# Peptides against a protein of PDB entry 4GXB, part 54

Target 1, 277 residues: chain A of PDB entry 4GXB
Amino acid sequence: VPTEEVSLEVLLSNGQKVLVNVLTSDQTEDVLEAVAAKLDLPDDLIGYFSLFLVREKEDGAFSFVRKLQEFELPYVSVTSLRSQEYKIVLRKSYWDSAYDDDVMENRVGLNLLYAQTVSDIERGWILVTKEQHRQLKSLQEKVSKKEFLRLAQTLRHYGYLRFDACVADFPEKDCPVVVSAGNSELSLQLRLPGQQLREGSFRVTRMRCWRVTSSVPLPSGSTSSPGRGRGEVRLELAFEYLMSKDRLQWVTITSPQAIMMSICLQSMVDELMVKKS

## One batch from the design tools (peptide; aimed at target 1 S214)

Design b2_p24_3 (made by RFdiffusion4)
Pose (drawn by RFdiffusion4):
Structure b2_p24_3 (pose): chain A 263 residues (1-190, 198-221, 229-277), chain P 24 residues (1-24)
Amino acid sequence: VPTEEVSLEVLLSNGQKVLVNVLTSDQTEDVLEAVAAKLDLPDDLIGYFSLFLVREKEDGAFSFVRKLQEFELPYVSVTSLRSQEYKIVLRKSYWDSAYDDDVMENRVGLNLLYAQTVSDIERGWILVTKEQHRQLKSLQEKVSKKEFLRLAQTLRHYGYLRFDACVADFPEKDCPVVVSAGNSELSLQLREGSFRVTRMRCWRVTSSVPLPSGGRGEVRLELAFEYLMSKDRLQWVTITSPQAIMMSICLQSMVDELMVKKS
Amino acid sequence: DALVEWQVQTAEEHALTFNPAFES
């Protein structure tokens, strides 16, 4: 892409706009640094956040497509799709909530975690009852951002990433499920199954050839993971989802974080 | 569609991944 200065909108998890001037040839890290500079996020906290390509739904929710890799050009990644429904999003990119402690030591880092946690609750990524949700919106007005986040860290599925509803062959073939990734596991809500990353020997992403539109082709995508169900018993679990690649990225990210910790 | 092309290429390039944190 010829080098040219352009304006790029990067959204926070709650949809707040962050406008940055970047080059069409800037890579992911360059764009991330420009967003951090605009927000006044310290350099030493940039590594706790990443940029994601998402599809914004009619209701404003985001369906995560992929985390942008180091070699990618974010302006090109989003513009090449030729659709205003696709957005670049900044979100925390680690899994263990112990890292929240490092981020919350800075006012901007705390503000970012607070904003995405509020959105996570509003969009049902964090699981609460109708009554609890009522209480939380109230506590939100009455407590500091820090206190609100400490409470949120104890809520069900805090720190998880939620995927569009899809199907899986667990427990039975073609079961409708909601899949979420977090806390070193995949959660399948059918009843529920919890599949630990450390019990996955491997996973595979498969795709059908592109098919005529039922002007965009369609592809059947699957993410299958080989799971150690019990001693010396491995069983494949298959999820059929247009977000199979994002799920695979999350599994790799969670495995990588476990290994960094182990080291 | 660029997204479809990317998904197909990504699925071919990353058809299988082995977990180094696996616990038997």

Design b2_p24_3_s1 (made by RFdiffusion4, then SolubleMPNN; from b2_p24_3, 10 letters changed)
Fold by OpenDDE base, seed 5:
Structure b2_p24_3_s1 (fold): chain B 277 residues (1-277), chain A 24 residues (1-24)
Amino acid sequence: as target 1 above (277 residues)
Amino acid sequence: DPLVERQVEFARENARTENPVFEP
């Protein structure tokens, strides 16, 4: 692709648009720096954020596709998809809420975390009780961003990334589940017919290994799920989990976001490795 | 679908990862 100056749109979690002038040849870090400059985010806080490729749904929700890698050209990565539904989103890229303290010390960092957290609550990624919701609304009305975040940090699934509804082979084959990644775990929420909501917690430290696989479904005649056209690639994330002492079991999640899930796993592992060093 | 193709390529590159923080 010839090197040209272009206007690139980067979205915040709340859908706010940030327009930056970049080169088509600018790598992910160059674009991230341009976004930071546009927002007046200090250089020392850039490392707490990343650019993600997402698919915008009809309701305005984001389905995370993958994190943009360092060697990528964000303009090329998003435009090559030839669909306006794909967007680049800025989001915090750490898991431990302790790092919020560093980011919150800066006005711009505070605003970014606040906007992300509000959005995550509104989208149901962070789980809130009725009372907590009332408290959060009160703080939001007062525009008390620090207090809002402090309360939010105590909420269930704070800092988690929620995926689209998918299928797992746990606890039963072809079980509909909602997967969330955060706090060094994959949380699998499921509701079987006639049963209460169940949650399975899969801690990263109990995963021996994981893999992503792709397969092409054989043209079997009858049960075409209406949305999967003939020949659509099926993505799976499988991990080998220590269920109990000396008992390993494979768990497989079938999802178009299997790649993003694996990126989350690797990212959580990397962060844990830094903490252990 | 170029997205699917890229995802497949990425998936192949990440075929199996051993977890260094695994605690048996």
Scores: peptide ipSAE 0.301, ipTM 0.667, DockQ to the pose 0.734
OpenDDE base, seeds 1, 2, 3, 4: peptide ipSAE 0.254, 0.262, 0.283, 0.292; ipTM 0.659, 0.661, 0.654, 0.670; seed 3 fails the geometry check

Design b2_p24_3_s2 (made by RFdiffusion4, then SolubleMPNN; from b2_p24_3, 11 letters changed)
Fold by OpenDDE base, seed 1:
Structure b2_p24_3_s2 (fold): chain B 277 residues (1-277), chain A 24 residues (1-24)
Amino acid sequence: as target 1 above (277 residues)
Amino acid sequence: DPLVEELVEYARENSLTENPVFEP
C-alpha cells in the first residue's frame, strides 16, 4: 500500500470516536501514540493500553477479534477486511487491578478507565447485584470517578473480557458457555438443562499448555455449528488443565474468538512472568 | 475471507506448549 496520510477512527470502549491523522505505513505503536496524543494521555501511560481489532455487532457491542500486533499497520489491517463492522478499539491491556492505581493518577487515564468500566457494566461484562448497581449509579451521578472505580474493582469479573456465546466440551460435550478472561483465569459460565447457572474457573497457573486449532467442517458432519456457512473455518482453543493432583484433563472451547482467548492467556502469562521477576 | 486467513495464521502463532507459570 502506498504511504499516504489518512484519517483513522479509533473507538473507546464506550464507542467514543477518536480521529487521528496517521500514515498508512504507521505501525500499531505509532497509531497508539497518535491516539494517546489526541487524548492527551501521558507517554508513560501508553503502555497500559492496546489497540484491538473488533467486530461491531448490530447492538453496538464489540466482539473482540484480536489484539493488533506490533508489526501490523492498523489502517491496512482494518480496511483490508472490507467491512464497516470492523473497528479499532482502545482498551486497557493489563489484568491486575493494582495497575489501575498508576493509571488513575492521571486525569486522562482515570477517564479512560472510568469510561471502560461504565461500558463493561452496561454490557454485562462486570456482574453487579441490585445493591451494587444502586451504589454505582449514585457514584456516577456524583461523577465520583475514583470512588466508582474503587467500588467496581470489588465486583465480580472486574477487568474481564467477555466473549460471545460459544461451545465447550466441559463439563459435558457440546455445552453452551459464555467465556470471560480476567484475573489470570478463564471463566466458563454455563447453564445445563434443569440446572442453575454454573461457573467453571480455570486459572492460567493450572494450565500446562494450550493450543489453537483450525478445521473445515465436512458437509456431512453432524457438528456443523448453526449459522456457520459452508466452508467456514472452525476455531478451537484447547488447554490441558490440572483438575486435581496429578490429574490433567483437556478442555476444548469451540469459538470464532479462540484466537482472542489465546491472546488473553498469553497476556496473562506475560503479566505473571513480570511479577515473578 | 481475509479474516479467516488471518485467524488461521494466528492460531498457529498463539499456541503455548509449555506454560512457564504452570504450577504442578
Scores: peptide ipSAE 0.466, ipTM 0.879, DockQ to the pose 0.677
OpenDDE base, seeds 2, 3, 4, 5: peptide ipSAE 0.462, 0.457, 0.461, 0.462; ipTM 0.875, 0.872, 0.877, 0.874

Design b2_p24_3_s3 (made by RFdiffusion4, then SolubleMPNN; from b2_p24_3, 8 letters changed)
Fold by OpenDDE base, seed 4:
Structure b2_p24_3_s3 (fold): chain B 277 residues (1-277), chain A 24 residues (1-24)
Amino acid sequence: as target 1 above (277 residues)
Amino acid sequence: DPLVEEQVRFAEENALTENPVFEA
């Protein structure tokens, strides 16, 4: 792509549009800096955020595709897909809620976290009781952003990224699950027929290793789920998990977001490594 | 799916990532 000045739209989690003038050749950090400048986010807080490629669903929900890498050209990455459903989203890129304290000290940082958290609650990524929802709504009506965030930080799956419904081989083969990543874990929520909602927690510290695999399903006539077109690549995330003392077991998640899940795992590992150093 | 192909390009496809924070 020739180097040209372009207007790039970056969305906040709440769908707010941030328009930035960038070069087509600007890398992810350059675009991130442009977005930060547009928002008046100070330089020392830029590192707490990242740009993500997402697919916007018909309901306005975001399906996270991947985190934009440092070497990527965000304009090219989004426009090459030739679909308006793909967007670039600014989101916080850390997992430990302790870092919220640093970000919340700044008005812009506070606003970004607030907007993200409101969106995550509205989308059902953060799990709330009726009473908690009432309290959050009251704080939102008062525009008490700090108090809102402090309450939100106590909620189940605060700071998690929720993925689209997919399939896992745990606890049994072909289990429909909803995966969420956060707090140094993968949470697998499932509802088996006639059973209550169950959640499996897979702590990153108990994962020995993981991998992403791609496969092309053979056109074997029987088990083609009607919605998967001929030749769709199946992505899988597999991780080897310490189930009990001296017992490792592979868990496999089949999802179009397997790559994004692996990015989350790596990101959580990286953050834990920083804390251990 | 061009999206998947692009994603795979950026992923360490089929590579095992050893976890340095694994607690045995």
Scores: peptide ipSAE 0.461, ipTM 0.853, DockQ to the pose 0.627
OpenDDE base, seeds 1, 2, 3, 5: peptide ipSAE 0.450, 0.018, 0.449, 0.446; ipTM 0.853, 0.471, 0.850, 0.850; seed 5 fails the geometry check

Design b2_p24_3_s4 (made by RFdiffusion4, then SolubleMPNN; from b2_p24_3, 11 letters changed)
Fold by OpenDDE base, seed 2:
Structure b2_p24_3_s4 (fold): chain B 277 residues (1-277), chain A 24 residues (1-24)
Amino acid sequence: as target 1 above (277 residues)
Amino acid sequence: DPLVERLVREAQENSLTVNPVFEP
C-alpha cells in the first residue's frame, strides 16, 4: 500500500469517535500514540490501552475480533476487510483493577475508564443487581466518575471481556455458553434446559496449555446449520484444564472469537508473569 | 491486506501455547 496520509476513525468503548490523521504505513503503536495525543492522554498511560479490531453489531455492541498486533497497520487492517461493520476500538488492555489507580490519576485516563465501564455495564458485560444498578445510575447522574468506578470495581465481571454466545463441549457436548475473560479466568455461563444459570470458572493458572485451531468443515451432507455459509472457517479454542488433582481434561470452545479468546489468555498470562517477577 | 491476515492467522491459529503460570 502506498504511504499516504489518511483520516482514521478510532472508537472508544462508548462509540465516541476519535479521528486521527495517520499514515497508511503507521503501525499499531503509531496509531495508538496519535489517538492518545488526540485525547490528551499522557504518554505514560498509553501502555494501559490497546487497539482492537471489532465488528459492530446491529445494536451497536462490539464483537471483539482481535487485538491489533504491533506489526499491523491499523488503517490497512480495518480497510482491507471492506466492511463498515469493522471498527478499531480503544480499550484498556490490563486485567488487574489495581492498575485503574494509575490510570484514574489522570483526568483523561479517568474519563476513558469511566466511559468504558459505563458501556460495559450497559452492554451487560459487567453484571449488576437491581440495587447496584440504582446506585450506579445515581453516581452517573452526579457525574462522580471516581466513585462510580470504585463501585464498579466491586461488581461481578468488572474488567471482563464478554464474547458472543458460542458453543463448548463442557459440561456436555454442544453446550451453548457465554464466555467472558477476566480476572485470570475464562468464565463460561450456561443454561441447560430446565436448569438454572450456571457458571464454570476456568482459572488460567489451572490451564496447562491452550490452542486455537481453524478448520474448514467438510461438506457433511446432513446438517446445514442455517446461516453458516458453505466453507466458513470454524475456529476453536481448546485448553487443557486441571479439573481435579492429577486430572487434566480438554475443554473446547467453538467460536469465531477463538482468536480473541486466546489473545485474552495470553494477555492474562503475561500480566501474571509480570506480577510473579 | 491478505498478507496481514495471513500473518495474524499464522501467529494465532493452529498453535499450542504452553502456560508458564500453570500450577499443577
Scores: peptide ipSAE 0.469, ipTM 0.846, DockQ to the pose 0.512
OpenDDE base, seeds 1, 3, 4, 5: peptide ipSAE 0.440, 0.443, 0.440, 0.440; ipTM 0.813, 0.834, 0.841, 0.815

Design b2_p24_4 (made by RFdiffusion4)
Pose (drawn by RFdiffusion4):
Structure b2_p24_4 (pose): chain A 263 residues (1-190, 198-221, 229-277), chain P 24 residues (1-24)
Amino acid sequence: VPTEEVSLEVLLSNGQKVLVNVLTSDQTEDVLEAVAAKLDLPDDLIGYFSLFLVREKEDGAFSFVRKLQEFELPYVSVTSLRSQEYKIVLRKSYWDSAYDDDVMENRVGLNLLYAQTVSDIERGWILVTKEQHRQLKSLQEKVSKKEFLRLAQTLRHYGYLRFDACVADFPEKDCPVVVSAGNSELSLQLREGSFRVTRMRCWRVTSSVPLPSGGRGEVRLELAFEYLMSKDRLQWVTITSPQAIMMSICLQSMVDELMVKKS
Amino acid sequence: SFWEEVFEALAEGGANVLFENPAF
């Protein structure tokens, strides 16, 4: 891509706009640093956040497509799709909530965690009852951002990433499920199954050839993971999802974080 | 890059990409 200065909108998890001037040839880290500079996020906290390509739904929710890799050009990644429904999003990119402590030591880092947690509750990524949700919106007005986040860290599925509803062959073939990734596991809500990353020997992403539109082709995508169900018993679990690659990225990210910790 | 190859293979269709888990 010829080098040219452009304006790029990067959204926070709640949809707040962050406008940055970047080059068409800037890579992911360059764009991330420009967003951090605009938000006044310290350099030493940039590594706790990443940029994601998402599809914004009619209701304003985001369906995560992929985390942008180091080699990618974010302006090109989003513009090449030729559709205003695709956005670049900044979100925390670690899994263990112990890292929240490092981020919350800074006012901007705390504000970012607070904003995405409020949105996570609103969009049902964090699981609460109708009554609890009522209480939380109230506590939100009455408590500091820090106190609100400490409470949120104890809520069901805090720190998880939620995927569009899809199907899986667990427990039975073609079961409708909601899949979420977090806390070193995949959660399949059918009843529920919890599949620990440390019990996955491997996982595979497969795709059909592109098919005519039922002007975009369609592809059937699957994410299958080989799971140690019990001693010396491995069983494949298959999820059929247009977000199979994002699920694979989350599994790799969670495995990588476990290994960094182990080291 | 590995991930570039994975994205291209998926864009072309018929892909079968396996990941090994070192934390297994």

Design b2_p24_4_s1 (made by RFdiffusion4, then SolubleMPNN; from b2_p24_4, 10 letters changed)
Fold by OpenDDE base, seed 1:
Structure b2_p24_4_s1 (fold): chain B 277 residues (1-277), chain A 24 residues (1-24)
Amino acid sequence: as target 1 above (277 residues)
Amino acid sequence: SEMEEILKAIAEGGADITFENPVF
């Protein structure tokens, strides 16, 4: 693509639009800096956020495709898909809520975290009881952003990224699950026929390795996932998990978001490595 | 990067990439 000045739209988690003027040749960090400047986010807080490629669903929810990598050109990455469903989203990119303290010290950072958290609650990514929801609404009405976040930080799946419903081979073959990543784990929520909602927690520190695979289903293969058209690429994330002492087992998730799941795993690993140093 | 390799492999029609976990 020729180098040209373009207007690029970047969305916040709540769908707020941020328009920035960038070059088509600007890399991810360049675009991120432009967004930060537009928002008046200080330079020292830029590193707490990342740009993500997402697909906007019919209900307005975002399906995360991947974190934009350093080598990518955000304008090209989004426009090359030739679909208006694809968007670029700004979101926090750390997992430990302790880092919220750094971000919250700045008005703009506080606003970004607040907007994201409100959106995550509204989307059901953060799990709340009726009483907790009432308390959150009260704080929201008072526009007490700091108190809102402090309460939110105590909630189940705070800081998690929730994926679209997919399929896993755990606890049994072809089990429908909802995967969430956060707090150095993958959470798999499932409802088996006639059973209550169950959650499997897979801590990153108990994963020996993980793998991403892609394949094209054969026309004759019964492996057509429900809802996938003929010839669609099948993506899988598998991880080898320490289930018990000296017992490793592979768990495989079939999802178009397998790449994003892998990115989350790597990101959580990286953060843990920093804490160990 | 590892992610670049994944994206490239997928674009080429197939990927099978394993990541070892240093925090295991």
Scores: peptide ipSAE 0.546, ipTM 0.917, DockQ to the pose 0.743
OpenDDE base, seeds 2, 3, 4, 5: peptide ipSAE 0.546, 0.541, 0.541, 0.542; ipTM 0.918, 0.915, 0.916, 0.917

Design b2_p24_4_s2 (made by RFdiffusion4, then SolubleMPNN; from b2_p24_4, 10 letters changed)
Fold by OpenDDE base, seed 4:
Structure b2_p24_4_s2 (fold): chain B 277 residues (1-277), chain A 24 residues (1-24)
Amino acid sequence: as target 1 above (277 residues)
Amino acid sequence: SEEAEVLAALAAGGADITFENPVF
């Protein structure tokens, strides 16, 4: 793509549009810096955020495809898909809520976290009780962003990324699950016929390894997988988990978001490594 | 880049990439 100045739209979690003038040749960090400048986010807080490629669903929700890598050209990455449903989203890129303290000290950082958190709650990524919801709404009405975040930090799945419904081979083959990543774990929520909602928590520290597999399914006459067209690449995330003492078991998730899940795992691992150092 | 190749391979199909976990 020839180098030219373009207007690039970057969305916040709440759908707010940030228009930045960038070069088509600008890499991810360049675009991120441009977005930060547009928002008046201090340079020292840029590292707490990343740009993500997402697919906007019909209901306006975002399905995270992947984190934009350093080598990528965000303009090219998004436009090459030739679909308006693909967007670039700015989101915080750390997991430990303790880092919120650093970000919240700045007005812009606070606003970003607030907007993200509100969106995550509205989308059901953060789980709330009726009472908690009432309290959150009250704080939102008062525009008490700090207090809102402090309450939100105590909520179930705060800071988690929720994925689209997919399939896992745990606890049994072909189980429909909803995967969420956060707090150094993968949470697998499932509801089997006639059963209550179950959650499997898989801590990253108990994963020996994980793998991403890409395969092309054999032509089958039945498109049995929702959302996959015939001939689409099948993505799987598998991790070897320490289920009990000296018992490792592979768990496999089949999802078009397997890459994003892997990115989350790596990101959580990286953060844990920093904490251990 | 290695990362670009990995993404391309995954997108094209026929890739199997394993990550060892140092915090295990």
Scores: peptide ipSAE 0.521, ipTM 0.868, DockQ to the pose 0.778
OpenDDE base, seeds 1, 2, 3, 5: peptide ipSAE 0.521, 0.518, 0.519, 0.521; ipTM 0.868, 0.871, 0.866, 0.868

Design b2_p24_4_s3 (made by RFdiffusion4, then SolubleMPNN; from b2_p24_4, 10 letters changed)
Fold by OpenDDE base, seed 5:
Structure b2_p24_4_s3 (fold): chain B 277 residues (1-277), chain A 24 residues (1-24)
Amino acid sequence: as target 1 above (277 residues)
Amino acid sequence: SEMQAVLEALAAGGADITFENPVF
């Protein structure tokens, strides 16, 4: 792609559009800096956010594809897909809520966290009781952003990224599950026939390793899973988990978002490594 | 980059990439 000045749209979690003028040759960090400048986000807070490639679903929800890597050219990455459903989204890129304190000290940072959190609650990524929801709505009506965030930080799955419904082989084969990543774990929510909703929590510190596999399914003609185009690569994320003392077991998740799940795992590992040092 | 190669391999199909966890 020739180097040209282009207008690039970057979305916030709430769907707010940020238009930036960049070069087609600008790398991820260059674009991120442009977005930060447009938002008046201080330079010292840029590192708390990342750009993500997402697919916007019909209902307006975002399906995260991957975090844009440092070597990528965001304009090329999004436009090469030749589909308007793909978007670039700005989102916080840390897991420990303690880092919110740094971001919240700045008005722009506070606004970004607030908008993201509101969106995550509205989309059901953060789990709330009826009473908690009422409290949050009250704070939102008062535009008490700091208080809103403080309450939100105590909620189940605060800071988690929720994936599209997929399939796992745990606790049994072909179990429909909803996977969420956050707080140094993968949460698998499932409902077996005739059973209550169950959650399996898989802590990253108990994963020996994880694996991403891709395969090209044979043309089976009729059994394309809903929403999967014919000829799409099948992706799986597997991790070897310490179930009990000296007992490792593989858990496999079949999902088009397996790459994003792996990126989340790596990101959580990286953050833990920083804390450990 | 290594990551680019990984992403490309996964996108092409037929890839198996394992990541060891240093915090295990």
Scores: peptide ipSAE 0.581, ipTM 0.927, DockQ to the pose 0.846
OpenDDE base, seeds 1, 2, 3, 4: peptide ipSAE 0.580, 0.581, 0.581, 0.576; ipTM 0.927, 0.928, 0.928, 0.924

Design b2_p24_4_s4 (made by RFdiffusion4, then SolubleMPNN; from b2_p24_4, 11 letters changed)
Fold by OpenDDE base, seed 5:
Structure b2_p24_4_s4 (fold): chain B 277 residues (1-277), chain A 24 residues (1-24)
Amino acid sequence: as target 1 above (277 residues)
Amino acid sequence: SEMAAVDAALAAGGADITFENPVF
């Protein structure tokens, strides 16, 4: 692609548009810096955020596809998909809420976290009780961003990424699940027939390994799962989990977001490694 | 990057990539 100056749109979690003038040849960090500059985010806080490729769903929700890598060209990455559904989103890229303290010290950082958190609550990524929701709304009305975040930090799945509904082979084959990644775990929410909503928590520290598999389904004459068109690549994330002492079991998630899930796992592992050092 | 290679391989189809967990 020839090097040209272009206008690139980067979205915040709440859908706010940030327009930056960049070169088509600008790498992810260059674009991130441009976005930071546009927002007046200080340089020392840039590292707490990343650019993500997402698909905007019909309802306006974001389905995370992947994190943009260091050497990617964000303009090319998004435009090459030839669909307006794909967007670039700025989001915090750490898991430990303790890092919020660093970000919140800055007005812009605070605003970014606030906007993201509000959005995550509105989208149901952060789980809230009715009472908690009332409290949050009250704080939002008062525009008490710090207090809002402090309360939010205590909520279930704060800081998690929620994925689109998918299928897992645990606890039963072909079990519909909603996967969320955060707090060094994968949370699988599921409802089996006749049962209450259950959550399976899979801690990263109990995963020996994980695997991403891409395959092309053979035309099986039987009922194609609703929504899989002919020729769609099947992605799976599998992890080998220590269920009990000396008992490892593979858990497999079938999801178009398997890559993103793997990225989350790696990111959580990386953060844990930093903490261990 | 290693991740870029992974993504490319996965996008091409027929990939199986395993990651060992150092914090296990």
Scores: peptide ipSAE 0.478, ipTM 0.822, DockQ to the pose 0.752
OpenDDE base, seeds 1, 2, 3, 4: peptide ipSAE 0.475, 0.475, 0.476, 0.475; ipTM 0.825, 0.820, 0.820, 0.823; seed 2 fails the geometry check

Design b2_p24_5 (made by RFdiffusion4)
Pose (drawn by RFdiffusion4):
Structure b2_p24_5 (pose): chain A 263 residues (1-190, 198-221, 229-277), chain P 24 residues (1-24)
Amino acid sequence: VPTEEVSLEVLLSNGQKVLVNVLTSDQTEDVLEAVAAKLDLPDDLIGYFSLFLVREKEDGAFSFVRKLQEFELPYVSVTSLRSQEYKIVLRKSYWDSAYDDDVMENRVGLNLLYAQTVSDIERGWILVTKEQHRQLKSLQEKVSKKEFLRLAQTLRHYGYLRFDACVADFPEKDCPVVVSAGNSELSLQLREGSFRVTRMRCWRVTSSVPLPSGGRGEVRLELAFEYLMSKDRLQWVTITSPQAIMMSICLQSMVDELMVKKS
Amino acid sequence: SLPAEYEKGKEYIGKTFFNPAFES
């Protein structure tokens, strides 16, 4: 891509706009640093956040497509799709909530965690009852951002990433499910199954050839993971989802974080 | 055109990822 200065909108998890001037040839880290500079996020906290490509739904919710890799050009990644429904999003990119402590030591880092947690609750990524949700919106007005986040860290599925509803062959073939990734596991809500990353020997992403539109081709995507169900018993679990690649990225990210910790 | 997930994710397709944190 010829080098040229452009304006790029990067959204926070709640949809707040962050406008940055970047080059068409800037890579992911360059764009991330420009967003951090605009937000006044310290350099030493940039590594706790990443940029994601998402599809914004009619209701404003985001369906995560992929975390942008180092080699990618974010301006090109989003513009090449030729659709205004696709956005670049900044979101925390670690899994263990112990890292929240490092981020919350800074006012901007705390503000970012607070903003995405509020959105996570509003969009049902964090699981609360109708009554609890009522209480939370109230506590939100009455408590500091820090206190609100400490409470949120104890809520069901805090720190998880939620995927569009899809199907899986667990427990039975073609079961409708909601899949979420977090806390070193995949959660399948059918009843529920919890599949620990440390019990996955491997996982595979498969795709059909592109098919005519039922001007965009369609592809059947699957993410299958080989799971140690019990001693010396491995069983494949298959999820059929347009977001199979994002699920694979989350599994790799969670495995990588476990290994960094182990080291 | 193609779905964004497939278009932007072709490098993941047809691959098997082995988990170094696997616990037998």

